Peptides against a protein of PDB entry 6JX3. Designs and how they scored, part 2

Target 1, 85 residues: chain A of PDB entry 6JX3
Amino acid sequence: AEFRLRPEISVAQTDYGMVLLDGRSGEYWQLNDTAALIVQRLLDGHSPADVAQFLTSEYEVERTDAERDIAALVTSLKENGMALP

## One batch from the design tools (peptide; aimed at target 1 L21 I38)

Design b1_p8_7_s1 (made by RFdiffusion4, then SolubleMPNN; from b1_p8_7, 3 letters changed)
Fold by OpenDDE base, seed 4:
Structure b1_p8_7_s1 (fold): chain B 85 residues (1-85), chain A 8 residues (1-8)
Amino acid sequence: as target 1 above (85 residues)
Amino acid sequence: SPAVAAAR
């Protein structure tokens, strides 16, 4: 399944990092650099497996850790109303 | 680790 943000979510790049803004509620979510990287790659059409491979190759993250981190982030984004289920 | 933080 394709990773997608909900239509009410806007993406902004700030000097403090990537921000997701809910245009309906006004809720404001800041991503750290690792989260932003994952989201950006997913939005670009990379699969979670692609992103995990990227993290292992570029940042020397263990594969299992990368997979867990991606899954946890995606879950968080869905639960917080930022990403579509 | 990736993190998402609500603004306060």
Scores: peptide ipSAE 0.369, ipTM 0.873, DockQ to the pose 0.077
OpenDDE base, seeds 1, 2, 3, 5: peptide ipSAE 0.054, 0.057, 0.054, 0.061; ipTM 0.703, 0.722, 0.691, 0.743

Design b1_p8_7_s2 (made by RFdiffusion4, then SolubleMPNN; from b1_p8_7, 3 letters changed)
Fold by OpenDDE base, seed 5:
Structure b1_p8_7_s2 (fold): chain B 85 residues (1-85), chain A 8 residues (1-8)
Amino acid sequence: as target 1 above (85 residues)
Amino acid sequence: DPAVEAAR
């Protein structure tokens, strides 16, 4: 399934990293660099499997750990109202 | 580990 942000969510790059802004509530969420990387690649159309492969190649992360990290992040983004189901 | 932190 295609990963998509909710329409009210905007992406901003700050000195502190990627931020997701809710234009309706005014809330914003700071992503750490790993989360930002995952989100960027998903938004670019890469599959979770592609992202997992990327993480394992760029970082010393085991495939299973990368897959779990991606799944957990996607779940959090959906639960926090940033990503569409 | 990826992290999302509420900020405001």
Scores: peptide ipSAE 0.430, ipTM 0.901, DockQ to the pose 0.078
OpenDDE base, seeds 1, 2, 3, 4: peptide ipSAE 0.416, 0.429, 0.422, 0.425; ipTM 0.900, 0.903, 0.901, 0.901

Design b1_p8_7_s3 (made by RFdiffusion4, then SolubleMPNN; from b1_p8_7 with P2A A5Q)
Fold by OpenDDE base, seed 3:
Structure b1_p8_7_s3 (fold): chain B 85 residues (1-85), chain A 8 residues (1-8)
Amino acid sequence: as target 1 above (85 residues)
Amino acid sequence: DAARQAAE
């Protein structure tokens, strides 16, 4: 299924990196650069497999580790109310 | 307040 943020979530670029802001609660989450890259690519329509391949090509990351990290991030974003299920 | 930090 397509990865999407919840409608109340907006994306901002800050001096500290990419931030997801909940416009209703005011809660915001800073993403580290790897997480930001993952989210950006998922929002652009790339699959988790696409993103894993991208990470292994660009960084010193093992494929299995990339896949696990992506899955964990997606789960976290959904559970923390930032991404749609 | 500082943002909570999410990571992969």
Scores: peptide ipSAE 0.068, ipTM 0.680, DockQ to the pose 0.117
OpenDDE base, seeds 1, 2, 4, 5: peptide ipSAE 0.063, 0.065, 0.063, 0.065; ipTM 0.676, 0.688, 0.684, 0.679

Design b1_p8_7_s4 (made by RFdiffusion4, then SolubleMPNN; from b1_p8_7, 4 letters changed)
Fold by OpenDDE base, seed 5:
Structure b1_p8_7_s4 (fold): chain B 85 residues (1-85), chain A 8 residues (1-8)
Amino acid sequence: as target 1 above (85 residues)
Amino acid sequence: DAAVEAAR
C-alpha cells in the first residue's frame, strides 16, 4: 500500500526541520531528521524496504532497527491523524 | 531513532 498523507496535512520546512501541519485542527508536529527522511522517501514512492536499505546506508543503523523505526513512525503518523490508513 | 513530537 502507498504511504499518503491526509489531504488536510501540509508539509512545511522550518529552521528546526520538517513540520506536518493539520489545516483543520491547527495542530502541527515536528519531525526529527530521521523521521523527515523516512517520510520524504515514502512520499517519493519508495517502499518501506527501500527506506530501510537507505537508512542502513546513510546511518550506522542495523536493518532490523531501521525496519522497526519505519513501522513505528508510520503507525504514529496514522494514529495522530497525519497519514491515511 | 525516528520521532514525531507535538509542537506547542
Scores: peptide ipSAE 0.359, ipTM 0.887, DockQ to the pose 0.076
OpenDDE base, seeds 1, 2, 3, 4: peptide ipSAE 0.339, 0.348, 0.355, 0.354; ipTM 0.882, 0.886, 0.888, 0.886

Design b1_p8_8 (made by RFdiffusion4)
Pose (drawn by RFdiffusion4):
Structure b1_p8_8 (pose): chain A 85 residues (1-85), chain P 8 residues (1-8)
Amino acid sequence: as target 1 above (85 residues)
Amino acid sequence: SPSIRRLD
């Protein structure tokens, strides 16, 4: 249940936002503010459920949408090689 | 909404 980045992933905070770099493939990605917030909280050890609660308390989003959006982001992070399955 | 964009 622990969200983890793949070992070769590095992170930078930049003027454009949070960036993830794959040190092996050389692919690098930009996360928007919400994606960055989600990833940061997941890396802190919070559950996706915790993050959904945070998002609904802080932003104009329904809980159901928050859960789906978090799940889609995590799926995308796995699909694109930035997060471990 | 959360999104990611590949830069390279």

Design b1_p8_8_s1 (made by RFdiffusion4, then SolubleMPNN; from b1_p8_8, 3 letters changed)
Fold by OpenDDE base, seed 5:
Structure b1_p8_8_s1 (fold): chain B 85 residues (1-85), chain A 8 residues (1-8)
Amino acid sequence: as target 1 above (85 residues)
Amino acid sequence: MPAIRRLR
């Protein structure tokens, strides 16, 4: 399934990194650079497998750790109402 | 590790 943000979520670029804003609740979340990179690549239509390969090359992490990190982030974004299920 | 942080 395609990774998508909920329609009420806005993306802002700040001097401190990517922020996701819920336009209904007013809640906002800062992503660290790794999380922002994952979200950007997923929104651009890259598969989780493509993103995992990218992370292994960029951050010198093991493939299994990259896959786990992506899955954990996507779960967190869904649970916090930022991403569609 | 990716992280998200709720801002105040």
Scores: peptide ipSAE 0.643, ipTM 0.944, DockQ to the pose 0.873
OpenDDE base, seeds 1, 2, 3, 4: peptide ipSAE 0.625, 0.620, 0.632, 0.627; ipTM 0.942, 0.941, 0.942, 0.942

Design b1_p8_8_s2 (made by RFdiffusion4, then SolubleMPNN; from b1_p8_8, 3 letters changed)
Fold by OpenDDE base, seed 5:
Structure b1_p8_8_s2 (fold): chain B 85 residues (1-85), chain A 8 residues (1-8)
Amino acid sequence: as target 1 above (85 residues)
Amino acid sequence: MPSITRLR
């Protein structure tokens, strides 16, 4: 399934990195560089497998760790009301 | 590790 943010979520680029803002609640979340990279690639239509491959090269992490990190982040984004199920 | 932090 396609990774998508909820319609009320805006993406902002700040001096400290990517921020996701809920336009309804006013809550906002800062993503670290790794999280931002994952979100950007997923939103651009890359599969989790593609993103995992990219992370292994960019950050020299194990493939299995990259896959777990992506899954955990996506779950967190869904649970915190930023991403669609 | 990826992380998200709720801001005040």
Scores: peptide ipSAE 0.675, ipTM 0.945, DockQ to the pose 0.867
OpenDDE base, seeds 1, 2, 3, 4: peptide ipSAE 0.665, 0.659, 0.667, 0.664; ipTM 0.944, 0.944, 0.944, 0.944

Design b1_p8_8_s3 (made by RFdiffusion4, then SolubleMPNN; from b1_p8_8, 3 letters changed)
Fold by OpenDDE base, seed 5:
Structure b1_p8_8_s3 (fold): chain B 85 residues (1-85), chain A 8 residues (1-8)
Amino acid sequence: as target 1 above (85 residues)
Amino acid sequence: MPSITRLG
């Protein structure tokens, strides 16, 4: 399924990194660099498999770990109201 | 490892 942010979520680039802002609640979340790269690539239309390959190359992590990290991040973004289910 | 941190 396509990864999409909820319509009320805005993306901002700050001095401290990528931030997702909920325009309704005012809640906002800072993403670390790895999370930001995952989100950016997913939003650009790359598949989770594409992103996993990207992570293994960029960070020299195991493929299984990359896949788990992506899944966990996506789950977190959905559970915290940033991404559509 | 990716992480998110609530700031507000």
Scores: peptide ipSAE 0.686, ipTM 0.947, DockQ to the pose 0.942
OpenDDE base, seeds 1, 2, 3, 4: peptide ipSAE 0.676, 0.673, 0.680, 0.676; ipTM 0.946, 0.946, 0.946, 0.946

## One batch from the design tools (peptide; aimed at target 1 L21 N32 S76)

Design b1_p9_1 (made by RFdiffusion4)
Pose (drawn by RFdiffusion4):
Structure b1_p9_1 (pose): chain A 85 residues (1-85), chain P 9 residues (1-9)
Amino acid sequence: as target 1 above (85 residues)
Amino acid sequence: SPSITLLGS
């Protein structure tokens, strides 16, 4: 249940936002503000459920949408090689 | 909404 980045992933905070770099493939990605917030909270050890609660308390989003959006982001992070399965 | 964008490789 623990969200983890793949070992070769590095992170940078930049003027454009949060960036993830794959040190092996050389692919690098930009996360928007909400994606960065979700990833940071997941890396802190919070559950996706915790993050959904946070998003609905802080932003104009329904809980159901927050859960789906978090799930889609995590799936995308896995699909693109930034997060471990 | 959360999103990710590939910047390069």

Design b1_p9_1_s1 (made by RFdiffusion4, then SolubleMPNN; from b1_p9_1, 3 letters changed)
Fold by OpenDDE base, seed 5:
Structure b1_p9_1_s1 (fold): chain B 85 residues (1-85), chain A 9 residues (1-9)
Amino acid sequence: as target 1 above (85 residues)
Amino acid sequence: MPSITRLGR
C-alpha cells in the first residue's frame, strides 16, 4: 500500500543528505543517497516497481537486487519508527 | 545498497 512517514517524523535536507528526525524522541537518522532516493520516490507516489526500475537505471543494479533493497529499507524504516506500517 | 545511520538523540 501507500508508503507514509509517521506524523512525528520530519524530513531535513542537509549538506550531507537526507535526515529523518523524530520530533518526540529526538532521535535522528541519516539516509545515504540511495535510501534518500527511494524514500523521495515513494513519497512522491511512485510504486515500489517504479522505484526498482529507476534504481536499475541509475545504479546499474539487477532488478531483483533493487526490489530487495527497497523492501529491506522500508522494513528498516518501519522497525525504527520512521514509516507507518 | 540503501542505508540508514542513527546519528544520535
Scores: peptide ipSAE 0.671, ipTM 0.935, DockQ to the pose 0.939
OpenDDE base, seeds 1, 2, 3, 4: peptide ipSAE 0.663, 0.662, 0.667, 0.664; ipTM 0.934, 0.934, 0.934, 0.934

Design b1_p9_1_s2 (made by RFdiffusion4, then SolubleMPNN; from b1_p9_1, 4 letters changed)
Fold by OpenDDE base, seed 5:
Structure b1_p9_1_s2 (fold): chain B 85 residues (1-85), chain A 9 residues (1-9)
Amino acid sequence: as target 1 above (85 residues)
Amino acid sequence: MPSIRRLGR
């Protein structure tokens, strides 16, 4: 399944990093650089496997840790109303 | 590790 943000979510780039804004509730969430990178690549159509490979190369993270990090972030984004199920 | 933080309104 394709990773997508909910229609009411807007992406903003700030001096402090990526922010996701809910245009309905006014809630917004700051992503750290790793989270922003994962979201950007997923939105660009990269698979979780592609993203995991990218993280292993860019941050010297173990493959299994990268896979868990991606899964945990995606779950969090869905649970907090930012990503579609 | 990726992280998200809810910001205050």
Scores: peptide ipSAE 0.650, ipTM 0.932, DockQ to the pose 0.821
OpenDDE base, seeds 1, 2, 3, 4: peptide ipSAE 0.639, 0.639, 0.643, 0.638; ipTM 0.933, 0.932, 0.933, 0.932

Design b1_p9_1_s3 (made by RFdiffusion4, then SolubleMPNN; from b1_p9_1 with S1M S9R)
Fold by OpenDDE base, seed 5:
Formats: sequence, C-alpha cells, structure tokens
Structure b1_p9_1_s3 (fold): chain B 85 residues (1-85), chain A 9 residues (1-9)
Amino acid sequence: as target 1 above (85 residues)
Amino acid sequence: MPSITLLGR
C-alpha cells in the first residue's frame, strides 16, 4: 500500500519545480507545485488522508476535492510509468 | 489541482 516510485525514476528539483526523470527512457515530467507536494508527502510515508488534510489547510481546497486530486495524480503517475502499482 | 507535464527527453 506504500506509494513508491519505480527504481528507474529520479527526482530532481529545478528552477521550474519538481521533475521526475526516467533513467531508462530519458523522459522527464514536470510536476506543478501541488503535484510535487502530494508526491513528496506520500514518499515521506504520509497517508492519502494525511495529504488530503494538508491540502485542505494549505490551499483552502475542499476535502473531497483534495481526495479526488490525490487519487487522480497517483493514477496518472502509475499509468505513465513513474510509480509502482 | 495537481498536474504533470511531459517535457520530453
């Protein structure tokens, strides 16, 4: 149940924000600040519920919207080969 | 809203 990146994925911090680099394909993906925050918190071992609470307080997002945003992002990261299933 | 963008290679 732990959120993890695939072994070939590296995290880089750039002037434009967080980037995920695939060391095999050479593809790199930019995350916006909200996506980066979610990924960072999940990688640190926070639960999706913890992250949702954080988003609610930090960005004044409704809880339901935060939960949907997290789920959608995680799905996208898995589908695009960045996160483990 | 979170987003990811493929920048390329």
Scores: peptide ipSAE 0.695, ipTM 0.941, DockQ to the pose 0.917
OpenDDE base, seeds 1, 2, 3, 4: peptide ipSAE 0.686, 0.687, 0.690, 0.688; ipTM 0.940, 0.940, 0.940, 0.940

Design b1_p9_1_s4 (made by RFdiffusion4, then SolubleMPNN; from b1_p9_1, 3 letters changed)
Fold by OpenDDE base, seed 5:
Structure b1_p9_1_s4 (fold): chain B 85 residues (1-85), chain A 9 residues (1-9)
Amino acid sequence: as target 1 above (85 residues)
Amino acid sequence: MPSITRLGA
């Protein structure tokens, strides 16, 4: 299914990197560079498989590890109220 | 490894 942020979440590019801001609660989360790249590509419509390939090309990461990392990040974003189920 | 860090609120 398509990866989407919750409607109350906004993306900000800051001096600290990508930040996701909850406009209702005021809570905000900083993503490290890898997380930001994953989110950016997913939001651009790339599949998790596309993102995994991207990570393996950009970093010295095994395909299976990239896939696990993507899944874990997506789960975290959902659990912390940033991404839609 | 990707990571997220809560910064505020």
Scores: peptide ipSAE 0.657, ipTM 0.931, DockQ to the pose 0.933
OpenDDE base, seeds 1, 2, 3, 4: peptide ipSAE 0.649, 0.648, 0.653, 0.650; ipTM 0.929, 0.929, 0.930, 0.929; seed 4 fails the geometry check

Design b1_p9_2 (made by RFdiffusion4)
Pose (drawn by RFdiffusion4):
Structure b1_p9_2 (pose): chain A 85 residues (1-85), chain P 9 residues (1-9)
Amino acid sequence: as target 1 above (85 residues)
Amino acid sequence: SFAGTLSAL
């Protein structure tokens, strides 16, 4: 249940936002503000359910949409090699 | 190589 980045992933905070770098493939990605917030909270050890609660309390988003969006982001992070399965 | 942008909401 723990969200983890793959070992070769590095993170930078930049003027453009949060960036993930794959040290092996050399692919690097930009996360928008919400994606960065979700990833940061997941890395802190919060559950996706915790993050959904946070998003609905802080932003104009329904809980159902928050859960789906978090799930899609995590799936994308896994699909693109940034997060462990 | 820049691969793209990931987003939510």

Design b1_p9_2_s1 (made by RFdiffusion4, then SolubleMPNN; from b1_p9_2 with S1P)
Fold by OpenDDE base, seed 3:
Structure b1_p9_2_s1 (fold): chain B 85 residues (1-85), chain A 9 residues (1-9)
Amino acid sequence: as target 1 above (85 residues)
Amino acid sequence: PFAGTLSAL
C-alpha cells in the first residue's frame, strides 16, 4: 500500500528540520534528518526497499539496519496518528 | 549510529 500522511497533517520545513503539524490537535512533531529523508522518499512513491538502498548509499549503515529503522519509523508515524494505516 | 526519530513538541 502507498505511504500517505493523514489529511489533517501538514509538512513544514524549518531551520531545525522537517516538522509535521496536526491541524486538528495542534500537535507538532519534529523529525530528525534521517526520518525526514525516509518520509520524503516514501511520499515520493519509493518503496521501503528503495529507501533502504538509498540510505545505505548515504550513511555507513548495513541494509538490515536501514530496513529495521524504516519499519520502526513507519510504525511510529502510524501509531502517533501522522500516517494512514 | 543511525536512526530516524520523532520528537513531540
Scores: peptide ipSAE 0.228, ipTM 0.809, DockQ to the pose 0.135
OpenDDE base, seeds 1, 2, 4, 5: peptide ipSAE 0.113, 0.129, 0.187, 0.134; ipTM 0.753, 0.761, 0.788, 0.765

Design b1_p9_2_s2 (made by RFdiffusion4, then SolubleMPNN; from b1_p9_2, 3 letters changed)
Fold by OpenDDE base, seed 1:
Structure b1_p9_2_s2 (fold): chain B 85 residues (1-85), chain A 9 residues (1-9)
Amino acid sequence: as target 1 above (85 residues)
Amino acid sequence: PYAGTLTAL
């Protein structure tokens, strides 16, 4: 399925990095550079597999580890109400 | 090497 943010979520760039804001609850979350990279690529329409390939080219990480990291982040985003299931 | 982290604010 396509990765999408929930409609109430806004993306903001701050001095500290990418932030996701829930316009209903007021909760906001800070993404570090790697997490922001993953989210941006997913939002651009890249598959998790595409992102994993990209990560292995940019960082010293195994493909399987990259895939698990992406899955973990996506799960967190869904569980914390930022991404659609 | 890296970590994709999400921090509640």
Scores: peptide ipSAE 0.392, ipTM 0.881, DockQ to the pose 0.135
OpenDDE base, seeds 2, 3, 4, 5: peptide ipSAE 0.377, 0.376, 0.069, 0.389; ipTM 0.878, 0.877, 0.721, 0.879; seed 3 fails the geometry check

Design b1_p9_3 (made by RFdiffusion4; failed a check: a repeat of another design)
Pose (drawn by RFdiffusion4):
Structure b1_p9_3 (pose): chain A 85 residues (1-85), chain P 9 residues (1-9)
Amino acid sequence: as target 1 above (85 residues)
Amino acid sequence: SPSITLLGS
């Protein structure tokens, strides 16, 4: 249940926002503000459920949408090689 | 909504 980045992934905070770099493939990605917030909270050890609660308390989003959006982001992070399965 | 964008390789 622990969200983990793949070992070769590095992170940078930039003027454009949070960036993830794959040190092996050389692919690098930009996360928007909400994606960055979600990833940071997941890396802190919070559950996706915790993050959904946070998002609904802080932003104009329904809990159901928050859960789906978090799930889609995590799936995308796995699909694109930034997060371990 | 959360999003990710490939910047390069």

Design b1_p9_3_s1 (made by RFdiffusion4, then SolubleMPNN; from b1_p9_3 with S1M L6R)
Fold by OpenDDE base, seed 5:
Structure b1_p9_3_s1 (fold): chain B 85 residues (1-85), chain A 9 residues (1-9)
Amino acid sequence: as target 1 above (85 residues)
Amino acid sequence: MPSITRLGS
């Protein structure tokens, strides 16, 4: 299934980098550059496999590590109420 | 490594 943010979540580009804001609770989260890159590409419709390949080309990261990083981030975003299950 | 940080609520 495609990666999607919860409807109450908005994306903002700030001086702190990419921020996800929960419009209901007011809670907001800063993403580091790697996390932002992953989220942006997933939202653009790239598959996790596509994103993993992109990360391996952009950073000195093994493919399997990139895949684990993506999975862990997605899980974190779901657990913290930002992404739909 | 990707990371998220809660800035506030």
Scores: peptide ipSAE 0.662, ipTM 0.935, DockQ to the pose 0.965
OpenDDE base, seeds 1, 2, 3, 4: peptide ipSAE 0.653, 0.651, 0.656, 0.653; ipTM 0.934, 0.933, 0.934, 0.934

Design b1_p9_3_s2 (made by RFdiffusion4, then SolubleMPNN; from b1_p9_3, 3 letters changed)
Fold by OpenDDE base, seed 5:
Structure b1_p9_3_s2 (fold): chain B 85 residues (1-85), chain A 9 residues (1-9)
Amino acid sequence: as target 1 above (85 residues)
Amino acid sequence: MPSIRLLGR
């Protein structure tokens, strides 16, 4: 399924990294560089499998770990109201 | 590992 942010979520690029801001609640979250990379690639239309392959190459992580990392991040973004279910 | 951190509210 397509990864999408909720309509109230804005993306900001800061000197400290990517931030997601909820325009309704005012809650805002900082992503580390790995999380930002995953989100950017998913938003660009890459599949989780494509992103996992990218992570294995860029960060020298095992494929299974990359897949788990992506799934965990997506779950966190959904649970914290940033991504659509 | 990817991580997110609540900064405000």
Scores: peptide ipSAE 0.654, ipTM 0.939, DockQ to the pose 0.892
OpenDDE base, seeds 1, 2, 3, 4: peptide ipSAE 0.645, 0.337, 0.346, 0.643; ipTM 0.938, 0.877, 0.879, 0.938

Design b1_p9_3_s3 (made by RFdiffusion4, then SolubleMPNN; from b1_p9_3, 5 letters changed)
Fold by OpenDDE base, seed 5:
Structure b1_p9_3_s3 (fold): chain B 85 residues (1-85), chain A 9 residues (1-9)
Amino acid sequence: as target 1 above (85 residues)
Amino acid sequence: MPEIRRLGR
């Protein structure tokens, strides 16, 4: 299934980074630039493999580290109620 | 490394 935010989640762009707001609970989360980049690309329909390739080029990250980073972030976003399972 | 931080509620 495609990566999707939960319907109650709103995205805000701030001077300090991307913020995700849960309109039901009132919880809100700041993403660092790397997390925001991953989320944006996934939401744009890029595969995790596409995102991993992108990270290797943009941040000089090892492919295996990029894949782990993406998987860990997606898990965190799901567990913290921001992304759909 | 990607990071998320809860800002509040």
Scores: peptide ipSAE 0.668, ipTM 0.935, DockQ to the pose 0.950
OpenDDE base, seeds 1, 2, 3, 4: peptide ipSAE 0.657, 0.652, 0.663, 0.658; ipTM 0.933, 0.933, 0.934, 0.934

Design b1_p9_3_s4 (made by RFdiffusion4, then SolubleMPNN; from b1_p9_3 with S1M S9R)
Fold by OpenDDE base, seed 5:
Formats: sequence, C-alpha cells, structure tokens
Structure b1_p9_3_s4 (fold): chain B 85 residues (1-85), chain A 9 residues (1-9)
Amino acid sequence: as target 1 above (85 residues)
Amino acid sequence: MPSITLLGR
C-alpha cells in the first residue's frame, strides 16, 4: 500500500519545480507545485488522508476535492510509468 | 489541482 516510485525514476528539483526523470527512457515530467507536494508527502510515508488534510489547510481546497486530486495524480503517475502499482 | 507535464527527453 506504500506509494513508491519505480527504481528507474529520479527526482530532481529545478528552477521550474519538481521533475521526475526516467533513467531508462530519458523522459522527464514536470510536476506543478501541488503535484510535487502530494508526491513528496506520500514518499515521506504520509497517508492519502494525511495529504488530503494538508491540502485542505494549505490551499483552502475542499476535502473531497483534495481526495479526488490525490487519487487522480497517483493514477496518472502509475499509468505513465513513474510509480509502482 | 495537481498536474504533470511531459517535457520530453
């Protein structure tokens, strides 16, 4: 149940924000600040519920919207080969 | 809203 990146994925911090680099394909993906925050918190071992609470307080997002945003992002990261299933 | 963008290679 732990959120993890695939072994070939590296995290880089750039002037434009967080980037995920695939060391095999050479593809790199930019995350916006909200996506980066979610990924960072999940990688640190926070639960999706913890992250949702954080988003609610930090960005004044409704809880339901935060939960949907997290789920959608995680799905996208898995589908695009960045996160483990 | 979170987003990811493929920048390329």
Scores: peptide ipSAE 0.695, ipTM 0.941, DockQ to the pose 0.920
OpenDDE base, seeds 1, 2, 3, 4: peptide ipSAE 0.686, 0.687, 0.690, 0.688; ipTM 0.940, 0.940, 0.940, 0.940

Design b1_p9_4 (made by RFdiffusion4)
Pose (drawn by RFdiffusion4):
Structure b1_p9_4 (pose): chain A 85 residues (1-85), chain P 9 residues (1-9)
Amino acid sequence: as target 1 above (85 residues)
Amino acid sequence: SPSIELLGS
């Protein structure tokens, strides 16, 4: 149940936002503010459920949408090689 | 909404 980045992933905070770099493939990605917030909280050890609660308390989003959006982001992070399955 | 964008490789 622990969200983990793949070992070759590095992170940078930039003027454009949070960036993830794959040190092996050389692919690098930009996360928008909400994606960055979700990833940071997941890396802290919070559950996706915790993050959904945070998002609904802080932003104009329904819980159901928050859960789906978090799940889609995590799936995308796995699909694109940034997060371990 | 959360999003990611590929910047390069």

Design b1_p9_4_s1 (made by RFdiffusion4, then SolubleMPNN; from b1_p9_4, 4 letters changed)
Fold by OpenDDE base, seed 5:
Structure b1_p9_4_s1 (fold): chain B 85 residues (1-85), chain A 9 residues (1-9)
Amino acid sequence: as target 1 above (85 residues)
Amino acid sequence: MPSIRRLGR
């Protein structure tokens, strides 16, 4: 399944990093650089496997840790109303 | 590790 943000979510780039804004509730969430990178690549159509490979190369993270990090972030984004199920 | 933080309104 394709990773997508909910229609009411807007992406903003700030001096402090990526922010996701809910245009309905006014809630917004700051992503750290790793989270922003994962979201950007997923939105660009990269698979979780592609993203995991990218993280292993860019941050010297173990493959299994990268896979868990991606899964945990995606779950969090869905649970907090930012990503579609 | 990726992280998200809810910001205050």
Scores: peptide ipSAE 0.650, ipTM 0.932, DockQ to the pose 0.831
OpenDDE base, seeds 1, 2, 3, 4: peptide ipSAE 0.639, 0.639, 0.643, 0.638; ipTM 0.933, 0.932, 0.933, 0.932

Design b1_p9_4_s2 (made by RFdiffusion4, then SolubleMPNN; from b1_p9_4, 5 letters changed)
Fold by OpenDDE base, seed 3:
Structure b1_p9_4_s2 (fold): chain B 85 residues (1-85), chain A 9 residues (1-9)
Amino acid sequence: as target 1 above (85 residues)
Amino acid sequence: MPSLRRLGR
């Protein structure tokens, strides 16, 4: 399924990294660089498998750890109201 | 590891 942000979520690039802002509640989340990279690639249409391959090359992580990291992040983004189910 | 830090009003 396509990864999508909720309509009320805006993406901002700051000097301190990517921020996701909920325009309705005023809540916002700061992403570290790894989380931002995952979100950017998913929004660009890359599969979780594509992202995992990219992470293994960029961050010296094991493939299984990259896959778990992506799954955990996607779950968190959905649970915290940033991504669509 | 990816991380999220919640901030809000």
Scores: peptide ipSAE 0.535, ipTM 0.915, DockQ to the pose 0.873
OpenDDE base, seeds 1, 2, 4, 5: peptide ipSAE 0.527, 0.522, 0.531, 0.533; ipTM 0.915, 0.914, 0.916, 0.915

Design b1_p9_4_s3 (made by RFdiffusion4, then SolubleMPNN; from b1_p9_4, 5 letters changed)
Fold by OpenDDE base, seed 5:
Structure b1_p9_4_s3 (fold): chain B 85 residues (1-85), chain A 9 residues (1-9)
Amino acid sequence: as target 1 above (85 residues)
Amino acid sequence: MPAIRRLGR
């Protein structure tokens, strides 16, 4: 399934990194560089497999760890109301 | 590892 943010979520680029703002609750979340990279790639239409390959090339991480990192982040974004299920 | 941090409301 395509990764998408909920319609109430706004993306802001700050000097401190990517921020996701919930326009309904007023909650906002800062992403670290790795999380921002994953979100950007997914929003650009890359598959989780493409993102995992990218992470293994950019960072000294094993493929299995990259896949787990992506899955964990996506789960967190869904659970915290930022991404659509 | 990717991380998200809630900054507040």
Scores: peptide ipSAE 0.637, ipTM 0.932, DockQ to the pose 0.972
OpenDDE base, seeds 1, 2, 3, 4: peptide ipSAE 0.622, 0.620, 0.630, 0.623; ipTM 0.931, 0.930, 0.932, 0.931

Design b1_p9_4_s4 (made by RFdiffusion4, then SolubleMPNN; from b1_p9_4, 3 letters changed; failed a check: a repeat of another design)
Amino acid sequence: MPSITLLGR

